# Peptides against a protein of PDB entry 4Y8H, part 17

Target 1, 222 residues: chain A of PDB entry 4Y8H
Amino acid sequence: TTIVGVKFNNGVVIAADTRSTQGPIVADKNCAKLHRISPKIWCAGAGTAADTEAVTQLIGSNIELHSLYTSREPRVVSALQMLKQHLFKYQGHIGAYLIVAGVDPTGSHLFSIHAHGSTDVGYYLSLGSGSLAAMAVLESHWKQDLTKEEAIKLASDAIQAGIWNDLGSGSNVDVCVMEIGKDAEYLRNYLTPNVREEKQKSYKFPRGTTAVLKESIVNICD

## One batch from the design tools (peptide; aimed at target 1 T52)

Design b2_p15_8_s2 (made by RFdiffusion4, then SolubleMPNN; from b2_p15_8, 5 letters changed)
Fold by OpenDDE base, seed 1:
Structure b2_p15_8_s2 (fold): chain B 222 residues (1-222), chain A 15 residues (1-15)
Amino acid sequence: as target 1 above (222 residues)
Amino acid sequence: MSFGGAGGGVGPAPP
């Protein structure tokens, strides 16, 4: 997996690859690793797919209840706190590694969370098996005062570095853009750099292409 | 192990 987050002047972008693996096997070529916690708070997940999905749904439900109870828009720091306390409680047994990002009434936020409940803050972050490949791109091309378009490009280029260089990463680039004062823009399959060319020939041979060389009928009943 | 540049970082690969 390669997941990234990049802050820009008016928001935050997260991106992910779309490969799921089971050891050496590609289980899914086009899985979704971007999860919605709330309308304007999204996360990218690495680690155990079931744990990333389950924990983000659980915290998403609790954030919705908290929002209703407080009559306030959900805050990224509230989601961060709920996630980290939950993960810490399970002592790293929930295999969720998350980049949590969003916009709220306090501004734009980007955080990472590890399975043991540690959290980091940054202007750019990467996690997963492709994180070093992604970070090589981020460290080379990140600057302050990124535009939305520059941040989407940087995030997408960082995910592509994972796609091309990490065995655990592959297929497509998914993007989610969270801009202050706008709805979240989920760009499923924003890049599809691994489209297979159409097969030049069908290997479906007509019936009878394989000749019958011998036939024998044996009666097995007396 | 995590490392990062100014305002960023790499988290470890999940197992």
Scores: peptide ipSAE 0.018, ipTM 0.517, DockQ to the pose 0.091
OpenDDE base, seeds 2, 3, 4, 5: peptide ipSAE 0.101, 0.111, 0.072, 0.058; ipTM 0.791, 0.793, 0.748, 0.730; seeds 2, 3, 4, 5 fail the geometry check

Design b2_p15_8_s3 (made by RFdiffusion4, then SolubleMPNN; from b2_p15_8, 5 letters changed)
Fold by OpenDDE base, seed 2:
Structure b2_p15_8_s3 (fold): chain B 222 residues (1-222), chain A 15 residues (1-15)
Amino acid sequence: as target 1 above (222 residues)
Amino acid sequence: MSFGGAGGGVGPAPE
């Protein structure tokens, strides 16, 4: 998995690859790793896919209840706190590594969370097996005061670095843009750089394509 | 409010 988050002048973008793996097996070529916690708060997940989905759904439900109870828009720091406390409670046994981002009445926010419940703050972040490939792009091209378009490009280029260089990452780029004063823009399959070509040849051969040159029956029972 | 430095966090590869 490769997941990234990038802050820009008026918001935050998160992006992810779309490969799911089971050891050496590609389980899903086009999985969704971007999860909605609230309308303006989204999460990218790495680690155990079931854990990332389940924990984000649980916290999403509790954030909605909290929003209704307080009569306030959800805050990214509230989602962060709920996620980290939940993950810490389970002592890293919930295999969720998360980039949490969003916009709220206090501004734009970008955080990371590790499975043991530690949290980081940054202007750009990467997690997953492709995180080093992504970080090489981020460290090379990140600047202050990014535009929306520059941030989407930077995030997408960082995900592509994971797609091309990490075995655990692949297929497509998903993007979610959260801009202050706007609705979240979820861009499913924003890039599809790995469309498989049609097979040019059939592997169905007629019977007799391979000639039987010799047959022998050997009794191997005494 | 000291906005902590522009450090990108590299998380460990998920096992």
Scores: peptide ipSAE 0.024, ipTM 0.488, DockQ to the pose 0.074
OpenDDE base, seeds 1, 3, 4, 5: peptide ipSAE 0.022, 0.021, 0.018, 0.020; ipTM 0.513, 0.496, 0.539, 0.533

Design b2_p15_8_s4 (made by RFdiffusion4, then SolubleMPNN; from b2_p15_8, 5 letters changed)
Fold by OpenDDE base, seed 2:
Structure b2_p15_8_s4 (fold): chain B 222 residues (1-222), chain A 15 residues (1-15)
Amino acid sequence: as target 1 above (222 residues)
Amino acid sequence: MSFGGAGGGVGPAPA
């Protein structure tokens, strides 16, 4: 997995690859790793896919209840705190590594969370097996005062670095843009750089294409 | 912790 987050002047972007793996096997070529916590708060998940989905749904439900109870728009720091406390309670047994981002009445926010409940804050972040490939792009091309378009490009280029260089990452780029004063823009399959071409040849041969030159039946049991 | 600089975080590889 490669997941990234990038802050820009008026918001935050997160992006992810779309490969799911089971050891050396590609389990899903086009999985969704961007999860909605609330309308303006999204996260990207790395680690155990079931854990990332389940924990984000649980916290999403609790954030909605909290928002209704307080009569306030959800805050990214509230989602961060709920996720952190939940993951810490389970002592890293919930294999969720998250980039949490969003916009709220206090501004734009970008955080990371590790499975043991530690949290970081940054202007750009990467997690997953492709995180080093992504971080090489981020460290090379990140600047202050990014535009929305520059941030989307930078995030997408960082995910592509994971797609091309990390075995655990692949297929497509998903993007979610959260801009202050706008609805969240979820761009499923924003880039599809790995479209498989049609097979030019059939591998179905008629029976007898390989000639049987000799047959022998051997009794091996007495 | 105010990471005062333009800081990125690298997370561990997923298990």
Scores: peptide ipSAE 0.023, ipTM 0.487, DockQ to the pose 0.078
OpenDDE base, seeds 1, 3, 4, 5: peptide ipSAE 0.021, 0.020, 0.044, 0.017; ipTM 0.508, 0.553, 0.552, 0.548; seed 4 fails the geometry check

## One batch from the design tools (peptide; aimed at target 1 T1 K33 T48)

Design b2_p16_1 (made by RFdiffusion4; failed a check: the pose's geometry)
Pose (drawn by RFdiffusion4):
Structure b2_p16_1 (pose): chain A 222 residues (1-222), chain P 16 residues (1-16)
Amino acid sequence: as target 1 above (222 residues)
Amino acid sequence: SGSHGSSSVKDGEIAF
C-alpha cells in the first residue's frame, strides 16, 4: 500500500492507491483504503486490511455517539486519541497504520498513527510499503502555502510514485479533500492509469463444452 | 514538516 496526506491553504487532502496483496498475488485491484470516520474526518489505512477497516469503523461509531452526546461536530484529535489508545492497548497486534485527516471547529488537521500507537503531526505524510517512493516525491515538491489544486496534484503524484515503483502498490488513485467550511469531497478512482488493454481473443466457449452429470432446481423459496 | 513509515501485515492475511 501507498497512502499520503498533504495540508494546504484551507484544509487537508489524503490519497491512496487501490491494490490489495496476499503475498505476491494481487487479491483486490480496486479496494478503498480511504475511510470515513465522520463526515469531515477521513482516514487512509495501510497494514492488515481487516484491522484498518475494523478499527476505523469502531472509532467512527464511537465518534458518532460522542458527537450526539455532546451536540458538537467531532474533532480530529478525538479520533486520534481514541485510535491511538486502542492501538496501544493491543501492543501492535492490530496492524493498522493510518493517516488521519479532517476539518473541525478547531481547524484542519493531519496526523499519522502507527500500529503500536505512536502519533505524528505534519504538513505532508506517507505510510505503507510505497511510503519511501511517495516521500521522495513529497520531499521534492512540497512547499508551504499550497493551493487546493496543487495539494491534490502533489498527493496523487506521491501515490503514483508508489504505484509505478512499489510492487506493493498499483492500479488507481483515490483522493479525499477536506476543506474548511465545505463538505468533504471523496474522489473515488480520481486517477485510473492502469486500464487493462483489450484482450487478443475471446475465450467464451461453445455451449455444451463442459460435461455435466446432473441438474436440479434449487429451492430458495419458503 | 513530514514523515513516513512502512507497514507490517499479519501472517497469512491480506495487506492494504

Design b2_p16_1_s1 (made by RFdiffusion4, then SolubleMPNN; from b2_p16_1, 6 letters changed; failed a check: the pose's geometry)
Amino acid sequence: SMSYGLSSVKPGAIAA

Design b2_p16_1_s2 (made by RFdiffusion4, then SolubleMPNN; from b2_p16_1, 7 letters changed; failed a check: the pose's geometry)
Amino acid sequence: SMSYGLSSVKPGAVAA

Design b2_p16_1_s3 (made by RFdiffusion4, then SolubleMPNN; from b2_p16_1, 7 letters changed; failed a check: the pose's geometry)
Amino acid sequence: SMSYGLSTVKPGAIAA

Design b2_p16_1_s4 (made by RFdiffusion4, then SolubleMPNN; from b2_p16_1, 8 letters changed; failed a check: the pose's geometry)
Amino acid sequence: SMSYGLSSVRPGAVAA

Design b2_p16_2 (made by RFdiffusion4; failed a check: the pose's geometry)
Pose (drawn by RFdiffusion4):
Structure b2_p16_2 (pose): chain A 222 residues (1-222), chain P 16 residues (1-16)
Amino acid sequence: as target 1 above (222 residues)
Amino acid sequence: SLGGHGLAHSSGAVAN
């Protein structure tokens, strides 16, 4: 996986590739690694796939209940605290590596969380197997005072470095933009640079090609 | 910091 987070003028953007691997095999060519913790707090996850989804939904659920109890919009530091304390309690056995970003009444925020529970703050971040390819781009092109469009281009360029140069990353680029005072815009498949070429031949078989021993109607009714 | 990075590790059957 390659995932990135980049801050800009009035908010924060996160992006991710869409490849899932089981060893050298591509298990999923188009999975979503961008998760909604709350409407304006989003998370990009790398590591054990089920862990990143489960830990993100659990904290997302508790954040919703907390938001209702307090009559307040959720803050990113709350998701950060809850996630880090949960991951620390599990001593690294829950393999979730996260970039947490969002906007709240306090402003815009960008964080990363490692599986043992440490957290980091930055204007640009990358995690996953493709993180070095992405960081090389971020360290080359990031500057203070990016516009929203520049931040989106820098984030997707960083993901693309991971798609092309890292065997653990591929397929598409997902992006989510969280800007202050506006709804978060989730851009699923923002870039699709790896469309399969047209096949040379159709392998649709003549009907009856498969030998059948028996048939029967299956009762799915009551 | 201004920026940072890290590697992800998977103990599960499927890695993101």

Design b2_p16_2_s1 (made by RFdiffusion4, then SolubleMPNN; from b2_p16_2, 5 letters changed; failed a check: the pose's geometry)
Amino acid sequence: SLGGYGLSHSSGPIAV

Design b2_p16_2_s2 (made by RFdiffusion4, then SolubleMPNN; from b2_p16_2, 6 letters changed; failed a check: the pose's geometry)
Amino acid sequence: ALGGYGLSFSSGPVAV

Design b2_p16_2_s3 (made by RFdiffusion4, then SolubleMPNN; from b2_p16_2, 6 letters changed; failed a check: the pose's geometry)
Amino acid sequence: SLGGYGLSYSSGPIAV

Design b2_p16_2_s4 (made by RFdiffusion4, then SolubleMPNN; from b2_p16_2, 7 letters changed; failed a check: the pose's geometry)
Amino acid sequence: ALGGYGLSFSTGPVAV

Design b2_p16_3 (made by RFdiffusion4)
Pose (drawn by RFdiffusion4):
Structure b2_p16_3 (pose): chain A 222 residues (1-222), chain P 16 residues (1-16)
Amino acid sequence: as target 1 above (222 residues)
Amino acid sequence: SLLEELDARNAVAVKY
């Protein structure tokens, strides 16, 4: 996986590739690694796939209940605290590596969380197997005072460095933009640079090619 | 026991 987060003028953008691997095999060519914790707080996860989804939904559920209890919009530091304390309790056995970003009444925020529970603050971040390819781009092209469009280009360029140069990353780029005072825009498959070429031949078989021993109607009714 | 169960499950899980 390659995932990035980049801050800009009036908010924060996170992006991710869409490849899932089981060893050297590509298990999923188009999985979503961008998760909604709350409407304006989003998460990009790398590591053990089920852990990143489960830990994100659990904290997302508790944040919703907390938002209702307090009659307040959720803050990113709450998601950060809850996630880090949960992951620390599990001593690194829950393999979730997260870039947490969002906007709230306090402003715009960008964080990363490692599986043992440490957290980092930054204007640009990258995690996952493709993180070095992405960081090389971020360290080359990031500057203070990016516009929204520049931040989106820098984030997807960082993702692309992971897609092309990291065997653990591939397929598409997902992007989510969280800007202050506006709805978060989730851009699923923002870039699709790896479309399969047309196949040379159709392998549709003549009907009856497969030998059948028996048939029967299956009762799915009551 | 719980941590070992999580490690066992993670050993065969897909990775992002």

Design b2_p16_3_s1 (made by RFdiffusion4, then SolubleMPNN; from b2_p16_3, 5 letters changed)
Fold by OpenDDE base, seed 4:
Structure b2_p16_3_s1 (fold): chain B 222 residues (1-222), chain A 16 residues (1-16)
Amino acid sequence: as target 1 above (222 residues)
Amino acid sequence: SELEALRARNATAVVY
């Protein structure tokens, strides 16, 4: 996985690749690693897919309840705190590594969380197996006072570095833009740089091409 | 059982 976050002058952008793996197997070529915690608070997840999705859904639910209880719009720091406390409680056994970002009444925010519950803050962040590839791009091209367009480009370039150079990353770039005063803009498959060309040959064969040598019926309940 | 074997055969978690 390659996930990144980049702050810009009026908000924050997060981005992710779309490969999931099971050991040496590509499980999904176009999975979604960006998750909505609240309408204006999104996260990118690395680590165990189910854990990242489940924990963000759980905290998202609790954030909604908290928002209703306090009569306040959800804050990124609230989500951060709830996530880190939850993850810490489970001592890293919930394999979620998150970049959490959003906009709220206090401004735009960008954080990262590790599975054991530690948190970081920055203007640009990367996590996942492709984080070093991404960070190489970020360190080379990040500057203060990025525009939205510059931040989207920087984030997408950083994700592409992971796509090309990290075995755990691949396929497409997903982006979510959270700008102050606007709705979040989720850009699924913002870039699709790995569209396969038309196959030169068809591998569709007539039914019966492969002979059935043996058949057995097994009762799986025994 | 065969069912247990089927359930257990893929022990590798999906990872992002």
Scores: peptide ipSAE 0.430, ipTM 0.736, DockQ to the pose 0.376; fails the geometry check
OpenDDE base, seeds 1, 2, 3, 5: peptide ipSAE 0.389, 0.401, 0.398, 0.397; ipTM 0.724, 0.732, 0.719, 0.721; seeds 1, 2, 3, 5 fail the geometry check

Design b2_p16_3_s2 (made by RFdiffusion4, then SolubleMPNN; from b2_p16_3, 6 letters changed)
Fold by OpenDDE base, seed 4:
Structure b2_p16_3_s2 (fold): chain B 222 residues (1-222), chain A 16 residues (1-16)
Amino acid sequence: as target 1 above (222 residues)
Amino acid sequence: SELEAIRARNATAVVY
């Protein structure tokens, strides 16, 4: 996985690749790693897929309840705190590594969380197996006072670095833009740089092309 | 058994 977050002058962008794996197997070529905690608070997840999805849904639910209880719009720091406390409670056994970002009445925010419950803050962040590839791009091209367009480009370039250079990353770039005063903009498959060209040959053969030479029924039960 | 092998293989968690 390659996930990134980049702050810009009026908000924050997160992005992710779309590969999931099971050991050496590509499980899904176009999975979604960006999750909505609340309408204006999104996260990108790395680690165990089920854990990232489940924990973000759980905290999202609790954030909604908290918002209703307090009569306040959800805050990114609230989500951060709830996530980290939950993850810490489970001592890293919930394999969720998250970049949490959003906008709220206090401004735009970008954080990261590790499975054991530690948190970081920054103007740009990367996590996942492709994080070093992404960070190489971020460190090379990040500057203060990025525009939205510059931040989207930087984030997408960083994800692409993971796509090309990390075995755990691949296929497409998903983006979510959270700008102050606007609705979140979820850009599923913002970039699709790995579209396969038309196959030179068709591998569809008439039924019966391969003769059945022998058939046997094997009991696989003990 | 083959069934056990299949189960073991399928037990690998999906990772992002």
Scores: peptide ipSAE 0.431, ipTM 0.732, DockQ to the pose 0.373; fails the geometry check
OpenDDE base, seeds 1, 2, 3, 5: peptide ipSAE 0.393, 0.401, 0.394, 0.389; ipTM 0.719, 0.733, 0.717, 0.717; seeds 1, 2, 3, 5 fail the geometry check

Design b2_p16_3_s3 (made by RFdiffusion4, then SolubleMPNN; from b2_p16_3, 8 letters changed)
Fold by OpenDDE base, seed 4:
Formats: sequence, structure tokens, C-alpha cells
Structure b2_p16_3_s3 (fold): chain B 222 residues (1-222), chain A 16 residues (1-16)
Amino acid sequence: as target 1 above (222 residues)
Amino acid sequence: SELEAIAARNSTAVVL
């Protein structure tokens, strides 16, 4: 996985690649790694797919309840705190590594969380097996006062660095833009740089092309 | 049974 977050002048963008793996096998070429915690708070997940999905849904549910109870819009720091306390309680056994970002009444925020419950803050962050590839791009091109468009480009370029250079990353770029005063903009497959060209050969063969060499009947109830 | 053996197999977790 390659996931990134980048703050810009009026909000925050997160982005992710779309590869999932099972050991050496590509399990899914176009999985979704961006999760909605609340309408304006999204996260990108690395680690165990089921854990990232489940923990973000759990905290998302609790954030909604908390919002209703307090009569306040959800805050990114509340989600951060709930996530880190939950992850810490499980001592890293929940394999979720998250970049959490969003906008709330206090502004725009960008954080990261590791599975053992540590948290970081920054103007740009990367996680996953492709994080170093992404960080090379971020460190080279990040500047203060990024525009929305510059931040989207920087984030997508950083994800592409993971796609091209990290075995655990691949296929497409997903983006979520959270700008102050606007709805979150989820851009599924914002970039699709790995569309396979048309196959030069047809793989439609006549019926009977595969000969039956042997047949056996096995009782599978034994 | 073969079905039970298949059902009992552990799968590698999907990783992101």
C-alpha cells in the first residue's frame, strides 16, 4: 500500500493506491483504501484490509453518536483519539495503519496512526510499504501554501511513486479532497495509469480445444 | 472428509 495526505491552503487531500495482496499474490487490482469516518472526515488505510475497514466503521459509528450527543459536528481530533485508544487497547493486533484527515469547525487536520496507537501530525504524511517512495516525492515537491490543485497533483504523484516502485502498491490512484466550507469530494479512480492495452490475440477457442485426457469420480464426503 | 479439510483451511489475510 501507498497512502498519503497533504494539507493545502483551505483543506486537506488524502490519496491511496488500489492494490491488495495475499502474500505474493495480487488479490485485488482495484480495491478501495479510502474510508469515510464521517461526511467530512476520511481516512486512508494500510495493513490488514479487514481491520482497516472494521476499525474505521466502528469509530465512524461512535463519532456519529458522539456528534449527536454533543450537538457538534465531528472533529478530526475526536476520531484520532478514539482510533488511537482503540488500537492501543488491542496492542497492535488490529493491523490498521491510518492517515486520518478532514475538515471540522476548528479547521483542516491531517494525522497518522500506527497499529499500536501512536499518532503523528504533519502537513504531508505517507504510510504503507510504498511510504518511502511516496515520501521521496513529497520531500522533493512539498511547499507551504499549496493550492487545492497543487496538493491533488502532489498527492497523486506521491501515490504513483508507490505504484511504480513498491511491490505492495499498484494500479490506480484514489483521492479524497476535504475543503473547508465544502462537501468532501471522493474521487474513485482519479487516475487509472495501468489500463491494459487491447490484447493483440483472441483467446476464444473452438469448443473441444481442451482435450479430456483422464476422468475420475471422487466421493468428496469421505 | 475432503470437504471438511477444505473448509478448515486457513487463508492468507488480504493486506493493503
Scores: peptide ipSAE 0.453, ipTM 0.743, DockQ to the pose 0.349; fails the geometry check
OpenDDE base, seeds 1, 2, 3, 5: peptide ipSAE 0.415, 0.415, 0.431, 0.416; ipTM 0.729, 0.730, 0.730, 0.720; seeds 1, 2, 3, 5 fail the geometry check

Design b2_p16_3_s4 (made by RFdiffusion4, then SolubleMPNN; from b2_p16_3, 6 letters changed)
Fold by OpenDDE base, seed 3:
Structure b2_p16_3_s4 (fold): chain B 222 residues (1-222), chain A 16 residues (1-16)
Amino acid sequence: as target 1 above (222 residues)
Amino acid sequence: SELEALRERNATAVVY
């Protein structure tokens, strides 16, 4: 997996590749690693697929209840706190590694969470097996005061570095843009750089290619 | 061992 987050002047963008694996096997070429916690708070997940999905759904549900209880829009730091406390309680046995980002009444935010419950903050972050490939791009091209378009490009370039150089990453780039004062923009398959070309041969052979050597009719009903 | 045999028969978890 390669997941990234990048802050820009008026919001935050997260991005992910779309490969899932089972050991050496590609399980899904186009899975979704971006999860909605709330309408304006999204996360990208690495690690055990079931754990990342389950924990984000659980916290998403509790964030909705919390929002209703407090009569306030959910805050990214609330989601962060709930996630880290849950993960810490299970001492890293829930294999979820998350980049959590969003916009709320206090502004735009970008955090990361590890399975044992530690958290980090930054203007750009990467996680997953492709994180070093992504970070090489981020460290080379990140600057202060990025525009939305620059941040989307930087994030997608960083994901592509994982796609091309990490065995655990592949296929497509998903993006979610969370800009202050706007609805979140989920861009499923924002880039699809690995479309398979047309096969040179057809596997449909002329009828009769396989000869019938013998035929028998058997009654199986008594 | 019996434990190793059980582990070998288990499917690998899907990971991101």
Scores: peptide ipSAE 0.419, ipTM 0.724, DockQ to the pose 0.431; fails the geometry check
OpenDDE base, seeds 1, 2, 4, 5: peptide ipSAE 0.387, 0.394, 0.413, 0.392; ipTM 0.717, 0.729, 0.733, 0.717; seeds 1, 2, 4, 5 fail the geometry check

Design b2_p16_4 (made by RFdiffusion4; failed a check: the pose's geometry)
Pose (drawn by RFdiffusion4):
Structure b2_p16_4 (pose): chain A 222 residues (1-222), chain P 16 residues (1-16)
Amino acid sequence: as target 1 above (222 residues)
Amino acid sequence: SLLDEIDLRNSFEVKN
């Protein structure tokens, strides 16, 4: 996986590739690694796939209940605290590596969380197997005072470095933009640079090619 | 233990 987060003028953008691997095999060519914790707090996860989904939904559920209890919009530091304390309790056995970003009444925020529970703050971040390819781009092109469009280009360029140069990353680029005072825009498949070429031949078989021993109607009714 | 069960389960999981 390659995942990035980049701050800009009035908010924060996070992006991710869409490849899932089981060893050297690509298990999923188009999985979503961008998760909604709350409407304006989004999370990009790398590591053990089920862990990143489960830990994101659990904290997302508790944040919703907390938001209702307090009659307040959720803050990114709450998601950060809840996630880091949960992951620390599990001593690294829950393999979730997260970039947490969002906007709240306090402003715009960008964090990363490692599986043992440490957290980091930055204007640009990258995690996953493709993080070095992405960081090389971020360290080359990031500057203070990016516009929204510049931040989106820098984030997807960082993801692309992972897609092309890291065997653990591929397929598409997902993006989510969280800007202050506006709805978060989730851009699923923002870039699709790896469309399969047209096949040379159709492998549709003549009907009856497969030998059948029996048939029967299956009762799915009551 | 619970942590060993999680590690075992993670060994069979796909990776993002």

Design b2_p16_4_s1 (made by RFdiffusion4, then SolubleMPNN; from b2_p16_4, 9 letters changed; failed a check: the pose's geometry)
Amino acid sequence: SELDEIRARRATETVV

Design b2_p16_4_s2 (made by RFdiffusion4, then SolubleMPNN; from b2_p16_4, 7 letters changed; failed a check: the pose's geometry)
Amino acid sequence: SELDEIAARNSSQVVV

Design b2_p16_4_s3 (made by RFdiffusion4, then SolubleMPNN; from b2_p16_4, 8 letters changed; failed a check: the pose's geometry)
Amino acid sequence: SELDAIRERRSREVVV

Design b2_p16_4_s4 (made by RFdiffusion4, then SolubleMPNN; from b2_p16_4, 9 letters changed; failed a check: the pose's geometry)
Amino acid sequence: SELDAIRERNATQVVV

Design b2_p16_5 (made by RFdiffusion4; failed a check: the pose's geometry)
Pose (drawn by RFdiffusion4):
Structure b2_p16_5 (pose): chain A 222 residues (1-222), chain P 16 residues (1-16)
Amino acid sequence: as target 1 above (222 residues)
Amino acid sequence: SFHALEELRNALAVKY
């Protein structure tokens, strides 16, 4: 996985590739690694796939209940605290590596969380197997005072460095933009640079090619 | 026993 987070003028953008691997095999060519914790707090996850989904949904559920209890919009530091204390309790066995970003009444925020529970703050961040390819781009092209468009380009360029140069990353780029005072825009498959070429031949078989021993109607009714 | 089960779980899991 390659995932990135980049801050800009009036908010924060996060991006991720879409490849899932089981060993050297690509298990999923188009999975979503961008998760909604709350409407304006989004999370990019790398590591054990089920852990990143489960830990994100659990904290997302508790944040919703907390938002209702307090009659307040959720803050990113709450999601950060809840996630880090949960992951610390599990001593690294829950393999979630997260970039947490969002906007709230306090402003715009960008964080990363490692599976043992440490957290970091930054204007640009990258995690996952493609993190070095992405960081090399971020360290080359990031500057203070990016516009929204510049931040989106820098984030997807960082993801692309992972896609092309890291065997653990591939397929597409997902993006989510969280800007202050506006709805978060989730851009699923923002870039699709790896479209399969047209196949040379159709392998549709003549009907009856498969030998059948029996048939029967299956009762799915009551 | 728990640590061995968690290692196994992580070894068999799909990765992002």

Design b2_p16_5_s1 (made by RFdiffusion4, then SolubleMPNN; from b2_p16_5, 11 letters changed; failed a check: the pose's geometry)
Amino acid sequence: DADAAAAERRAKAILY

Design b2_p16_5_s2 (made by RFdiffusion4, then SolubleMPNN; from b2_p16_5, 11 letters changed; failed a check: the pose's geometry)
Amino acid sequence: DADAAAAARRAAAIRY

Design b2_p16_5_s3 (made by RFdiffusion4, then SolubleMPNN; from b2_p16_5, 10 letters changed; failed a check: the pose's geometry)
Amino acid sequence: AADAAAAARRAAAVLY

Design b2_p16_6 (made by RFdiffusion4)
Pose (drawn by RFdiffusion4):
Structure b2_p16_6 (pose): chain A 222 residues (1-222), chain P 16 residues (1-16)
Amino acid sequence: as target 1 above (222 residues)
Amino acid sequence: AHSEHLEHLSHFDDGH
């Protein structure tokens, strides 16, 4: 996995590749690693796939209840606190490595959370097996006062460094833009640079090629 | 169904 977060003028952008691996095998060519905690707080996860999805939904659920109880829009630091205290309690056994970003009444925010529960603050961040390929790009091209378009290009370029140079990353680039005063725009498959080439031949078989022993109609009704 | 989905994904580690 390669995941990134980049701050800009009026908000924050996060991006992720779309490859899932089971050992050397690609288990999923197009999984979403960008998660909605609340409408304007999004999360990119790397590590154990089920852990990142489960911990993100749990905190997302409690944030919704907290938002309703307090009659207030949720803050990123609340998602940060709840996630880090939950992950710390589990001593690193819940393998979720997260970049948490969003906008709230306090402003725009960017954080990272490691599985043992430590958190970091920054204008640009990367996690995942492709994090060094992405960080090399971020350290080369990031500057203070990025526009929204520059931040999106820098984030997807960082993701692409992971796609091409890291065997743990591949396929597509997902992006989510959280800008102050606006709806968060989730850009699923923002880039698709790894389209499978046309196959040389159709392997559709002549009908009857497979030997059959029995047939029967299955009752799915009542 | 959701539990089965999470159990399936628990086999994947996409790197950290």

